# Peptides against a protein of PDB entry 2L9B, part 20

Target 1, 91 residues: chain A of PDB entry 2L9B
Amino acid sequence: ANFLSQKFPELPSGIDVNINMTTPAMMISSELAKKPKEVQLKFLQKFQEWTRAHPEDAVSLLELCPQLSFVTAELLLTNGICKVDDLIPLA
Target 2, 91 residues: chain A of PDB entry 2L9B as posed
Amino acid sequence: ANFLSQKFPELPSGIDVNINMTTPAMMISSELAKKPKEVQLKFLQKFQEWTRAHPEDAASLLELCPQLSFVTAELLLTNGICKVDDLIPLA

## One batch from the design tools (peptide; aimed at target 1 P24 I28 P66)

Design b1_p20_8 (made by RFdiffusion4; failed a check: the pose's geometry)
Pose (drawn by RFdiffusion4):
Structure b1_p20_8 (pose): chain A 91 residues (1-91), chain P 20 residues (1-20)
Amino acid sequence: as target 2 above (91 residues)
Amino acid sequence: HNFAKGVDFDALWEFLEKYW
C-alpha cells in the first residue's frame, strides 16, 4: 500500500468490537452521535476543505479505509446534512 | 467471542488533523 505509506501511513485500524452483543453499525452511530454537535460539524467542515484541496488523496483514502467513508456518512446523518437515502446514490 | 473493527473516531480525528 505505497499510497498509504507515502501519504497516509498512520491510519488507525479502529477499535475492537464484540459483535456478539453489539453491532458495529449501532456502535458507529452511538460513537459519533454521543459527541457534541460541534465535533461532527468541525470534523466535516475541516475535512471538507481538506478533501477539496486533495480530491485524489481524500477519495482514494475513502476507497481503502471504510471507517472514514461511513464515519462521514453517519456524521452527515446525525446532523441532518444528508439522509440514508442520500447515501445510496453514493453506494 | 467474535471481534470486528469499529470506529475509533478520536484516532481518526487526531490523524486527520495532520492534514488540515

Design b1_p20_8_s1 (made by RFdiffusion4, then SolubleMPNN; from b1_p20_8, 8 letters changed; failed a check: the pose's geometry)
Amino acid sequence: MKFAKGADIDAIIKFLEKYF

Design b1_p20_8_s2 (made by RFdiffusion4, then SolubleMPNN; from b1_p20_8 with H1M N2R W13L W20F; failed a check: the pose's geometry)
Amino acid sequence: MRFAKGVDFDALLEFLEKYF

Design b1_p20_8_s3 (made by RFdiffusion4, then SolubleMPNN; from b1_p20_8, 6 letters changed; failed a check: the pose's geometry)
Amino acid sequence: MKFAKGADFDALYKFLEKYF

Design b1_p20_8_s4 (made by RFdiffusion4, then SolubleMPNN; from b1_p20_8, 8 letters changed; failed a check: the pose's geometry)
Amino acid sequence: MKIAKGADFDAILKFLEKYF

## One batch from the design tools (peptide; aimed at target 1 L11 Q67)

Design b1_p21_1 (made by RFdiffusion4)
Pose (drawn by RFdiffusion4):
Structure b1_p21_1 (pose): chain A 91 residues (1-91), chain P 21 residues (1-21)
Amino acid sequence: as target 2 above (91 residues)
Amino acid sequence: EEEEEEERKELLAELKTLLYE
């Protein structure tokens, strides 16, 4: 993964989830949604600029690392910026 | 290039915060 070792070498793997009692998706929501609204908006706007400045980098990262792909989507969902039906066009 | 690297590091730090905290 030369693309990552060059640009994104310190990518987090994610937390370990016991999916015998808790689903990853529910944790994903409660994870981002338990945060104050300012955080999702701060991340998405700052990230929006970064991804506009670096469309290839940002898209390719989302291509390989799904946590961010759905992290962005869940933040879009919790703020009402986008809905699930708006994400299927992306899917 | 150095600024771009810093920006990528900030992004990954923020992503790590969203994933682990």

Design b1_p21_1_s1 (made by RFdiffusion4, then SolubleMPNN; from b1_p21_1, 9 letters changed)
Fold by OpenDDE base, seed 3:
Structure b1_p21_1_s1 (fold): chain B 91 residues (1-91), chain A 21 residues (1-21)
Amino acid sequence: as target 1 above (91 residues)
Amino acid sequence: SAAEQEERRELLKWLKELLYN
């Protein structure tokens, strides 16, 4: 079993995406943007809690799924929590 | 509210932690 199946046993199989960071991030962000703002905020808070509680697993997850950093950044940007200057390291 | 502002500040701090890991 891979990392995701072990740590998230109820995770669905998902779909294929282009081999790049932008397209997967856009797809995920688009789906999350359809949710109410309070749901988006709760998602961010739960993700924050998880990464802080499991720093090594968080690094592994972001190495495997680097698009998640873009998704997180976009959610924070569109909700007025961060500014564009805060996203410079994503270049 | 003050609580909401603090939550926003914490999320921003967290984002920076992720980006500069």
Scores: peptide ipSAE 0.235, ipTM 0.763, DockQ to the pose 0.039
OpenDDE base, seeds 1, 2, 4, 5: peptide ipSAE 0.227, 0.227, 0.233, 0.237; ipTM 0.760, 0.759, 0.762, 0.763; seed 5 fails the geometry check

Design b1_p21_1_s2 (made by RFdiffusion4, then SolubleMPNN; from b1_p21_1, 10 letters changed)
Fold by OpenDDE base, seed 2:
Structure b1_p21_1_s2 (fold): chain B 91 residues (1-91), chain A 21 residues (1-21)
Amino acid sequence: as target 1 above (91 residues)
Amino acid sequence: EEEWLREARELQEELRDLLYN
């Protein structure tokens, strides 16, 4: 089995996006914006805790699912936790 | 199940609903 199926059997499969209508980033941003701030921050907290506890799995996950990196960055920016310049060195 | 994973699943379902409903 591949890494995702082994480590994250509960992870939903991705969906295709009609690029003529929108982009994955736009969809993600829109859906995140629907969540209350406290929910967004809780996600960041829990993901941070998990990442700290499972660093090797986290690296692999983020490499395979760059969408999740976008989610994290978007939440950091929209909640005023980071500035764009803070993330540039990580790109 | 990790809470962030639950949130991810919920987000995925919402995206599916957006596209197909």
Scores: peptide ipSAE 0.075, ipTM 0.555, DockQ to the pose 0.143
OpenDDE base, seeds 1, 3, 4, 5: peptide ipSAE 0.033, 0.074, 0.069, 0.024; ipTM 0.524, 0.593, 0.548, 0.497; seed 5 fails the geometry check

Design b1_p21_1_s3 (made by RFdiffusion4, then SolubleMPNN; from b1_p21_1, 11 letters changed)
Fold by OpenDDE base, seed 1:
Structure b1_p21_1_s3 (fold): chain B 91 residues (1-91), chain A 21 residues (1-21)
Amino acid sequence: as target 1 above (91 residues)
Amino acid sequence: SAEEQKQRAELVKWLKELLYN
């Protein structure tokens, strides 16, 4: 059992994707973009709550799946929560 | 709404925290 299966037992097996940062992020973002904006926002809120409640696990998750930061950024951008210029200092 | 604006601001702040953690 790996970290993801342990911390997210409800997670389906999924499919393999390229190991680069951009491709997995685009795939996840495209699926999330099919959901209503309310669902996308709720995802962000729940992810925020979880990372703050479990900071050590959040670090481990981001080390294992650094593409999640790109997914989060994309959701913030596409929903008008922030602008590209807001993220430039983070790049 | 004001509450939505607050939530959006918190999300941006949180993202920055994640990226620099």
Scores: peptide ipSAE 0.193, ipTM 0.733, DockQ to the pose 0.039
OpenDDE base, seeds 2, 3, 4, 5: peptide ipSAE 0.180, 0.188, 0.184, 0.178; ipTM 0.715, 0.726, 0.721, 0.710

Design b1_p21_1_s4 (made by RFdiffusion4, then SolubleMPNN; from b1_p21_1, 12 letters changed)
Fold by OpenDDE base, seed 3:
Structure b1_p21_1_s4 (fold): chain B 91 residues (1-91), chain A 21 residues (1-21)
Amino acid sequence: as target 1 above (91 residues)
Amino acid sequence: SAAEQAQARELLQELRSLLLE
């Protein structure tokens, strides 16, 4: 099973994955997951605030580094901040 | 792979620079 299926068995199966986006994202997520929970939460908070304050830069960043969308989503899920269904409209 | 690891490091560095103190 792929990463998402293993971590979230409630997700539907049969999803194609772009290796150039997903593999780096998984690696980044793995490194962030090694940090204490408070650090992960602080990151999410800062990212949220930064996105609100700099929406144009945020868009540019995510276009340049779409892997960050996956990373952020993973952190939101693993920290129980959102559910998978919450991410569907953002995909 | 080495290329994938390098890309991950690059993106992580960007995150640290922009979002983390």
Scores: peptide ipSAE 0.058, ipTM 0.537, DockQ to the pose 0.078
OpenDDE base, seeds 1, 2, 4, 5: peptide ipSAE 0.044, 0.024, 0.024, 0.023; ipTM 0.506, 0.526, 0.527, 0.525

Design b1_p21_2 (made by RFdiffusion4)
Pose (drawn by RFdiffusion4):
Structure b1_p21_2 (pose): chain A 91 residues (1-91), chain P 21 residues (1-21)
Amino acid sequence: as target 2 above (91 residues)
Amino acid sequence: SNFAKGVDFDAWWEFFEKVFE
């Protein structure tokens, strides 16, 4: 993964989830949604600028690392910026 | 027990604070 070793070498793997009692998706929501609204908005706007400045980088990272793809989507959902039905055009 | 990777938003946050620099 030369693209990552060059640009994104310190990518987090994610937390370990016991999916015998808790689903990853539910954890994903409670994870981002338990945060104060300022955080999702701060992340998404900062990230929006970074992805505008670096469309190839940002898109390719989302291509390989799904946590960010759906982290962004869940943050869009919790703020009401986008809905699930707005994400299926992306899917 | 079965384990899968979940979202570590704090790690993502710290990662992107570096990227945004």

Design b1_p21_2_s1 (made by RFdiffusion4, then SolubleMPNN; from b1_p21_2, 7 letters changed)
Fold by OpenDDE base, seed 1:
Structure b1_p21_2_s1 (fold): chain B 91 residues (1-91), chain A 21 residues (1-21)
Amino acid sequence: as target 1 above (91 residues)
Amino acid sequence: MKFAKGVDFDAILEFFEKQLK
């Protein structure tokens, strides 16, 4: 088993993407946009809380599931919490 | 980008909620 499966056996698998129709980023952005603002903000709050509670695990998770970095960035941008230039140092 | 899969948003949110209980 991979590290994530060992560490987080309940972690859901990512959604398969047909790259002939869309990119993973486009799919994520589209799915996020379908969520109510309250749900989007709830994710940011819970993810922030979890990251603070599990800092080492959070690093591992983001390395192995970089989609979550994109989710976080997208939510920060679309909710006006930060601007694109604020994310440049993280690229 | 460095990922080929999307995210099951609701499942991930539920995952974090469960982890924090």
Scores: peptide ipSAE 0.501, ipTM 0.869, DockQ to the pose 0.433
OpenDDE base, seeds 2, 3, 4, 5: peptide ipSAE 0.447, 0.485, 0.497, 0.468; ipTM 0.850, 0.864, 0.868, 0.858

Design b1_p21_2_s2 (made by RFdiffusion4, then SolubleMPNN; from b1_p21_2, 11 letters changed)
Fold by OpenDDE base, seed 1:
Structure b1_p21_2_s2 (fold): chain B 91 residues (1-91), chain A 21 residues (1-21)
Amino acid sequence: as target 1 above (91 residues)
Amino acid sequence: MKIAKGVDFEAILKFFDKLLK
């Protein structure tokens, strides 16, 4: 969207997901698994810091890019920080 | 639906670093 590019010009453009061949969740999980644990945790740290510093922009970003919510949830789960039941109240 | 290219965390981290300034 034009608003997304305008509001977050430095955000990576991303790639399209072919939903007939895979789900966004599967693609995200696969790509995340390729990253070292240190990189995964660094993302969580930086994202946490940014959301604390920019709560209004964080809401806007997550509304426009819901895949980032999945990324965060997946990383929390796979790194043993949260359990599935911990995320249910957020649904 | 779009996802970050290859889930390029380095690009995303640089993005957040700039936003934190």
Scores: peptide ipSAE 0.120, ipTM 0.632, DockQ to the pose 0.306
OpenDDE base, seeds 2, 3, 4, 5: peptide ipSAE 0.102, 0.073, 0.112, 0.077; ipTM 0.637, 0.604, 0.642, 0.610

Design b1_p21_2_s3 (made by RFdiffusion4, then SolubleMPNN; from b1_p21_2, 8 letters changed)
Fold by OpenDDE base, seed 1:
Structure b1_p21_2_s3 (fold): chain B 91 residues (1-91), chain A 21 residues (1-21)
Amino acid sequence: as target 1 above (91 residues)
Amino acid sequence: MKFAKGVDFDAILAFFEKLLK
């Protein structure tokens, strides 16, 4: 766990969630929806580009920050790039 | 879900922009 953090020292920490008022998933979905479509797509493009170039590091990153998997899935779904059924094989 | 925290989206985007430089 510590070595993963050392691998990505500039990775922003996650946002605290008040579990009595919301869930991490709900918070993420809400914040993403506030972003312009162009910004949402920019994230997908940058993340895709980086993961293609660094597939092993991408695995490490998603272990360290699993909420990024949800971010990516949410953006793919909300922008009509894939359907829920397309994500089932990943489970 | 396997995570208990949200995401600072703008910070994460900036993070990837730096990684790609």
Scores: peptide ipSAE 0.449, ipTM 0.856, DockQ to the pose 0.409
OpenDDE base, seeds 2, 3, 4, 5: peptide ipSAE 0.446, 0.440, 0.442, 0.433; ipTM 0.856, 0.854, 0.854, 0.851

Design b1_p21_2_s4 (made by RFdiffusion4, then SolubleMPNN; from b1_p21_2, 9 letters changed)
Fold by OpenDDE base, seed 2:
Structure b1_p21_2_s4 (fold): chain B 91 residues (1-91), chain A 21 residues (1-21)
Amino acid sequence: as target 1 above (91 residues)
Amino acid sequence: MKYAKGADFDAILEFFEKQLA
């Protein structure tokens, strides 16, 4: 197993990329859009709580799995919490 | 086979919930 799986054994492996999706980012955006707003906001809440409770693990997870940074950014953008320009400093 | 980590949204949410429990 890779380091990510070793450190976070309960983290899901992911979903097979649909043949019509060319990138994981497209897949993520598509899947997020299928979720109700309340579920999207719940994710943001729980992610925020987890990050506060586990700051060292949060750094490790986001470095090893940058897809989660994309998930968070997408949720912030689609829910009107942030604008694209607000995220540029993080790139 | 290619996987999109981050697309399994419900499982990721559950992961955080279990970590916080």
Scores: peptide ipSAE 0.472, ipTM 0.808, DockQ to the pose 0.496
OpenDDE base, seeds 1, 3, 4, 5: peptide ipSAE 0.455, 0.449, 0.418, 0.470; ipTM 0.795, 0.793, 0.776, 0.808

Design b1_p21_3 (made by RFdiffusion4)
Pose (drawn by RFdiffusion4):
Structure b1_p21_3 (pose): chain A 91 residues (1-91), chain P 21 residues (1-21)
Amino acid sequence: as target 2 above (91 residues)
Amino acid sequence: TPVFERLGATEEFEELLEEVK
């Protein structure tokens, strides 16, 4: 994964989830949604600039690391920026 | 028995992380 070792070598793997009692998706929502609204908006705007400045980098990262792909989508959902039906065009 | 899954990681991503490490 030279692309990552060059540009994104310190990517987090994610937390370990016991999916015998808690689903990852529900944790994903409660994880981002339990945060104050300022955080999702701060992340998404800052990230929006970073991804505009680096469309190849940002897209390729989303290509390989799904936690950010859906992290972004869940933040879009919790703020009402986008809905699930708006994400299926992306899917 | 507990079942553990890495949140936000696919098998391909885990492999890529191993390569990067």

Design b1_p21_3_s1 (made by RFdiffusion4, then SolubleMPNN; from b1_p21_3, 7 letters changed)
Fold by OpenDDE base, seed 5:
Structure b1_p21_3_s1 (fold): chain B 91 residues (1-91), chain A 21 residues (1-21)
Amino acid sequence: as target 1 above (91 residues)
Amino acid sequence: EPVYERLGASEEFLKALEEVR
């Protein structure tokens, strides 16, 4: 099992994406929405705590898996924790 | 394209995440 699966089992499993038919972002968003709210919030909490404890490793992980930034932002927005205006300065 | 689709590896993004209550 890879690091993400072991540390953050709340994330959807990886799937094949046909970029000719849909965008990777749309596929990720769709899969995230299938998870219960409690699971989504649990991931956010665990990821936040891990990034606080391991900031250097967190940067390295996001460089290796940039889609994880999208995942985190999507969950913050869809659960009403942040607004789009909060993320604009970071993009 | 949503703004957050342009997010990637960013120390500033991680710092912002740490401030979320």
Scores: peptide ipSAE 0.324, ipTM 0.828, DockQ to the pose 0.060
OpenDDE base, seeds 1, 2, 3, 4: peptide ipSAE 0.304, 0.313, 0.306, 0.306; ipTM 0.809, 0.817, 0.810, 0.811

Design b1_p21_3_s2 (made by RFdiffusion4, then SolubleMPNN; from b1_p21_3, 7 letters changed)
Fold by OpenDDE base, seed 4:
Structure b1_p21_3_s2 (fold): chain B 91 residues (1-91), chain A 21 residues (1-21)
Amino acid sequence: as target 1 above (91 residues)
Amino acid sequence: MPIFKRLGATPEFLKALEEVK
């Protein structure tokens, strides 16, 4: 397993996207929704703590893996932790 | 579903993440 899979097992594994049928964003949203709420919240907690402890590594990871920013934002929104208006100006 | 001006890490986004409960 790679770093992300080992560190954050709550995340879905990589999935092939057929861009003729759907968008990557829709696929990510769909896969996240398959996880129980408790798993989603656990990921958010762990990722939040990791980013606090490793801010430079977090920046590098999010630059390397932009979809992880989408994952995080989507989970914050869908779990009611943030509002859309809170996040739109931030990205 | 947010639409990002820039994909990846931004200082504002990371700061917001650290502030959520």
Scores: peptide ipSAE 0.081, ipTM 0.680, DockQ to the pose 0.049
OpenDDE base, seeds 1, 2, 3, 5: peptide ipSAE 0.060, 0.054, 0.034, 0.028; ipTM 0.651, 0.628, 0.591, 0.538

Design b1_p21_3_s3 (made by RFdiffusion4, then SolubleMPNN; from b1_p21_3, 8 letters changed)
Fold by OpenDDE base, seed 4:
Structure b1_p21_3_s3 (fold): chain B 91 residues (1-91), chain A 21 residues (1-21)
Amino acid sequence: as target 1 above (91 residues)
Amino acid sequence: MPVYERLGATPEFLKALEQVR
């Protein structure tokens, strides 16, 4: 098993392999939406905690798996945790 | 395409996670 599936089992299986930034956003969003909101939030919480503890590793992980940035942003936005205006200056 | 598809691997992006409770 790979790091993402082990550390963040809340993610859809194979997301770090089968989903990339060339995959249509609507397709990724659809897969994410299949997960219960509780699971979506749990992922964000775990990822938050991990990135706090491993900030440099977190950046490296996002470089290695750019789809993870999309996943994170999508979940933040779709669950109303962030607004689009919060992410615009980060892009 | 969503605006956030342009997001990259940066410490600044990780700050967005601080909004999670």
Scores: peptide ipSAE 0.525, ipTM 0.864, DockQ to the pose 0.042
OpenDDE base, seeds 1, 2, 3, 5: peptide ipSAE 0.522, 0.518, 0.518, 0.519; ipTM 0.862, 0.861, 0.862, 0.862

Design b1_p21_3_s4 (made by RFdiffusion4, then SolubleMPNN; from b1_p21_3, 9 letters changed)
Fold by OpenDDE base, seed 1:
Structure b1_p21_3_s4 (fold): chain B 91 residues (1-91), chain A 21 residues (1-21)
Amino acid sequence: as target 1 above (91 residues)
Amino acid sequence: PPIYEKLGASEEFLKALEEVR
């Protein structure tokens, strides 16, 4: 298994995306929603803590895996932790 | 696209994440 699967097992496993049927974003959102709330929040907590401890590695990881930014933002929004207005100045 | 699809590897995003409680 790769780093992400080992470090953040709360993430859904990788799957093929048929972009003619749905967008990657919709696919990710759907897969995330299948996870229990406690699992979603556990990922956020672990990722937040890891990012605090390894900020340079976190930047590199988000550059390599841009979908992680989407995942993180999606979970913050869907769990009512952040509002869309909180993310606008970051885009 | 949704606003969160425009997010990336910026330090500003990571700092914002770290401030979440």
Scores: peptide ipSAE 0.373, ipTM 0.852, DockQ to the pose 0.041
OpenDDE base, seeds 2, 3, 4, 5: peptide ipSAE 0.361, 0.353, 0.350, 0.342; ipTM 0.844, 0.837, 0.841, 0.835

Design b1_p21_4 (made by RFdiffusion4; failed a check: the pose's geometry)
Pose (drawn by RFdiffusion4):
Structure b1_p21_4 (pose): chain A 91 residues (1-91), chain P 21 residues (1-21)
Amino acid sequence: as target 2 above (91 residues)
Amino acid sequence: FHTFAKGVDFDALWDFFEKYF
């Protein structure tokens, strides 16, 4: 993964989830949604600028690392920026 | 038996992207 070793070498793997009692998706929501609204908005706007400045980088990272793809979607959902039905066009 | 999968570590992602903002 030369693209990552060059640009994104310190990518987090994610937390370990016991999916015998808790689903990853539910954890994903409670994870981002338990945060104050300012955080999702701060992340998304900062990230929006970074992805505008670096469309190839940002898209390719989302291509390989799904946590960010759906982290962004869940943050869009919790703020009401986008809905699930708005994400299926992306899917 | 227990089954594990990777979940979202938003804080780590947040800190990761602070390097690129």

Design b1_p21_4_s1 (made by RFdiffusion4, then SolubleMPNN; from b1_p21_4, 9 letters changed; failed a check: the pose's geometry)
Amino acid sequence: MTIYAKGADIDALIEFFEKHF

Design b1_p21_4_s2 (made by RFdiffusion4, then SolubleMPNN; from b1_p21_4, 7 letters changed; failed a check: the pose's geometry)
Amino acid sequence: SVVYAKGVDFDAILEFFEKYF

Design b1_p21_4_s3 (made by RFdiffusion4, then SolubleMPNN; from b1_p21_4, 7 letters changed; failed a check: the pose's geometry)
Amino acid sequence: MVTYAKGADIDALIKFFEKYF

Design b1_p21_4_s4 (made by RFdiffusion4, then SolubleMPNN; from b1_p21_4, 7 letters changed; failed a check: the pose's geometry)
Amino acid sequence: MTVYAKGVDFDAIIEFFEKYF

Design b1_p21_5 (made by RFdiffusion4)
Pose (drawn by RFdiffusion4):
Structure b1_p21_5 (pose): chain A 91 residues (1-91), chain P 21 residues (1-21)
Amino acid sequence: as target 2 above (91 residues)
Amino acid sequence: AKGVDFDALHEFLDKVIERQE
């Protein structure tokens, strides 16, 4: 993964989830949604600028690392910026 | 399974943005 070793070498793997009692998706929501609204908005706007400045980089990272792809979608959902039905066009 | 580690993702992207600025 030369693209990552060059640009994104320190990508987090994610937390370990015991999916015998808790689903990853529910954890994903409670994870981002338990945060104060300022955080999702701060992340998404800052990220929005970064991805506008680096569309290839940002898209390719989302291409390989799904946590961010859905992390952004869930943040969009919790703020009401986008709905699930708005994400299926992306899917 | 792997779940979302938002704080780590947030700090990672901060570092990436700072290095690129």

Design b1_p21_5_s1 (made by RFdiffusion4, then SolubleMPNN; from b1_p21_5, 7 letters changed)
Fold by OpenDDE base, seed 2:
Structure b1_p21_5_s1 (fold): chain B 91 residues (1-91), chain A 21 residues (1-21)
Amino acid sequence: as target 1 above (91 residues)
Amino acid sequence: AKGVDFDAIEAFLEKKIEKDE
């Protein structure tokens, strides 16, 4: 944990979620939906590009920030890039 | 549980990508 935090010192800590009202997944989905499609796709493209160029760092980042995995999956699904069944091997 | 601030994450990633390029 310390190593990962040192590797990504500027990583946001996130926000507290009242799970009795909503889940983190629901919040992520809601926030993503508020963004224009172009913004969503641009983010996804940049993140995918960075991931391909820096796979070890990407793994570390996703371990430190697991919710980012959901963000990526949500973007892929909501934009019709893949289906739920395509993500099963990743679970 | 912790949720995600999309704008913050986006900004972080963009900065990281820029720095690594």
Scores: peptide ipSAE 0.187, ipTM 0.711, DockQ to the pose 0.779
OpenDDE base, seeds 1, 3, 4, 5: peptide ipSAE 0.156, 0.162, 0.150, 0.164; ipTM 0.676, 0.694, 0.673, 0.691

Design b1_p21_5_s2 (made by RFdiffusion4, then SolubleMPNN; from b1_p21_5 with H10I D14E V16Q Q20E E21K)
Fold by OpenDDE base, seed 4:
Structure b1_p21_5_s2 (fold): chain B 91 residues (1-91), chain A 21 residues (1-21)
Amino acid sequence: as target 1 above (91 residues)
Amino acid sequence: AKGVDFDALIEFLEKQIEREK
């Protein structure tokens, strides 16, 4: 938590959630359901763009905030970019 | 439990991208 705040001082405080699998997945699905699709797509696009520009930082962030992996996966599935079976090899 | 503030997260990402440019 301290390292995360130090490396990414401007990261929203709400990003820190339970690192267990079930809880983050449930939270992300619930939060995404409350957002317009345009917001979901915008997040996905910006996150992908940032990841391409900062691959090493992105890896670090995803390790420290695994919930972001759930967000990305959920958006890919919801918007028909990939299917559940396509993500299994990455789990 | 804390949720995800997507608006804030998007803003964070946009700022990071802008700093790269």
Scores: peptide ipSAE 0.186, ipTM 0.715, DockQ to the pose 0.426
OpenDDE base, seeds 1, 2, 3, 5: peptide ipSAE 0.138, 0.139, 0.169, 0.138; ipTM 0.677, 0.679, 0.702, 0.677

Design b1_p21_5_s3 (made by RFdiffusion4, then SolubleMPNN; from b1_p21_5, 7 letters changed)
Fold by OpenDDE base, seed 3:
Structure b1_p21_5_s3 (fold): chain B 91 residues (1-91), chain A 21 residues (1-21)
Amino acid sequence: as target 1 above (91 residues)
Amino acid sequence: AKGVDFDALKAFLEKQIARDK
């Protein structure tokens, strides 16, 4: 079983998309951007809490789904939580 | 995908996300 299925057994089946970095990230970001700011912030908060509680799983997830790094960064930027310059050291 | 220091990324996210809720 893959990591996602093990850690998120209730995760609904998705549909395959183009497997590059940008396309999936854009799709996810687009959908999240349609949600109210409150929902976006709640997502970020829950993700933060989970990554703090499960650091090894968080690393594994981000290695498996690097698009989530870009999605999260996009949400941080869009909501004014950080600036592009803040992300440069991570590039 | 480019190489990323995921530990640093996590630390960054924890820091930045904490600034707003």
Scores: peptide ipSAE 0.063, ipTM 0.581, DockQ to the pose 0.052
OpenDDE base, seeds 1, 2, 4, 5: peptide ipSAE 0.021, 0.017, 0.031, 0.020; ipTM 0.473, 0.473, 0.514, 0.475

Design b1_p21_5_s4 (made by RFdiffusion4, then SolubleMPNN; from b1_p21_5, 6 letters changed)
Fold by OpenDDE base, seed 1:
Structure b1_p21_5_s4 (fold): chain B 91 residues (1-91), chain A 21 residues (1-21)
Amino acid sequence: as target 1 above (91 residues)
Amino acid sequence: AKGVDFDALIEFLEKKIKEDE
């Protein structure tokens, strides 16, 4: 947690989620469902651009915040950009 | 438990992209 703040000092701390949700995946899906499609796509686009420009930082972020891997995958699936089978090799 | 504030995260990413420009 302290290392995360040091590595990414401007990274948002996150928001409270319903701890009674069955899985973290459901928590993320629920939060995504509250966002307009335009916001979801904007996240994907900006995240893609940032990871291209900062590949080492992107790897570090995904290692420290593995939930972002699911967030990205969920957005890809929800928007029909890829299928579940396309993500299997990445697991 | 903490979830992602997507609006804030987008802003974070935009700032990082601008820093690279």
Scores: peptide ipSAE 0.210, ipTM 0.719, DockQ to the pose 0.578
OpenDDE base, seeds 2, 3, 4, 5: peptide ipSAE 0.183, 0.161, 0.204, 0.186; ipTM 0.700, 0.638, 0.711, 0.704

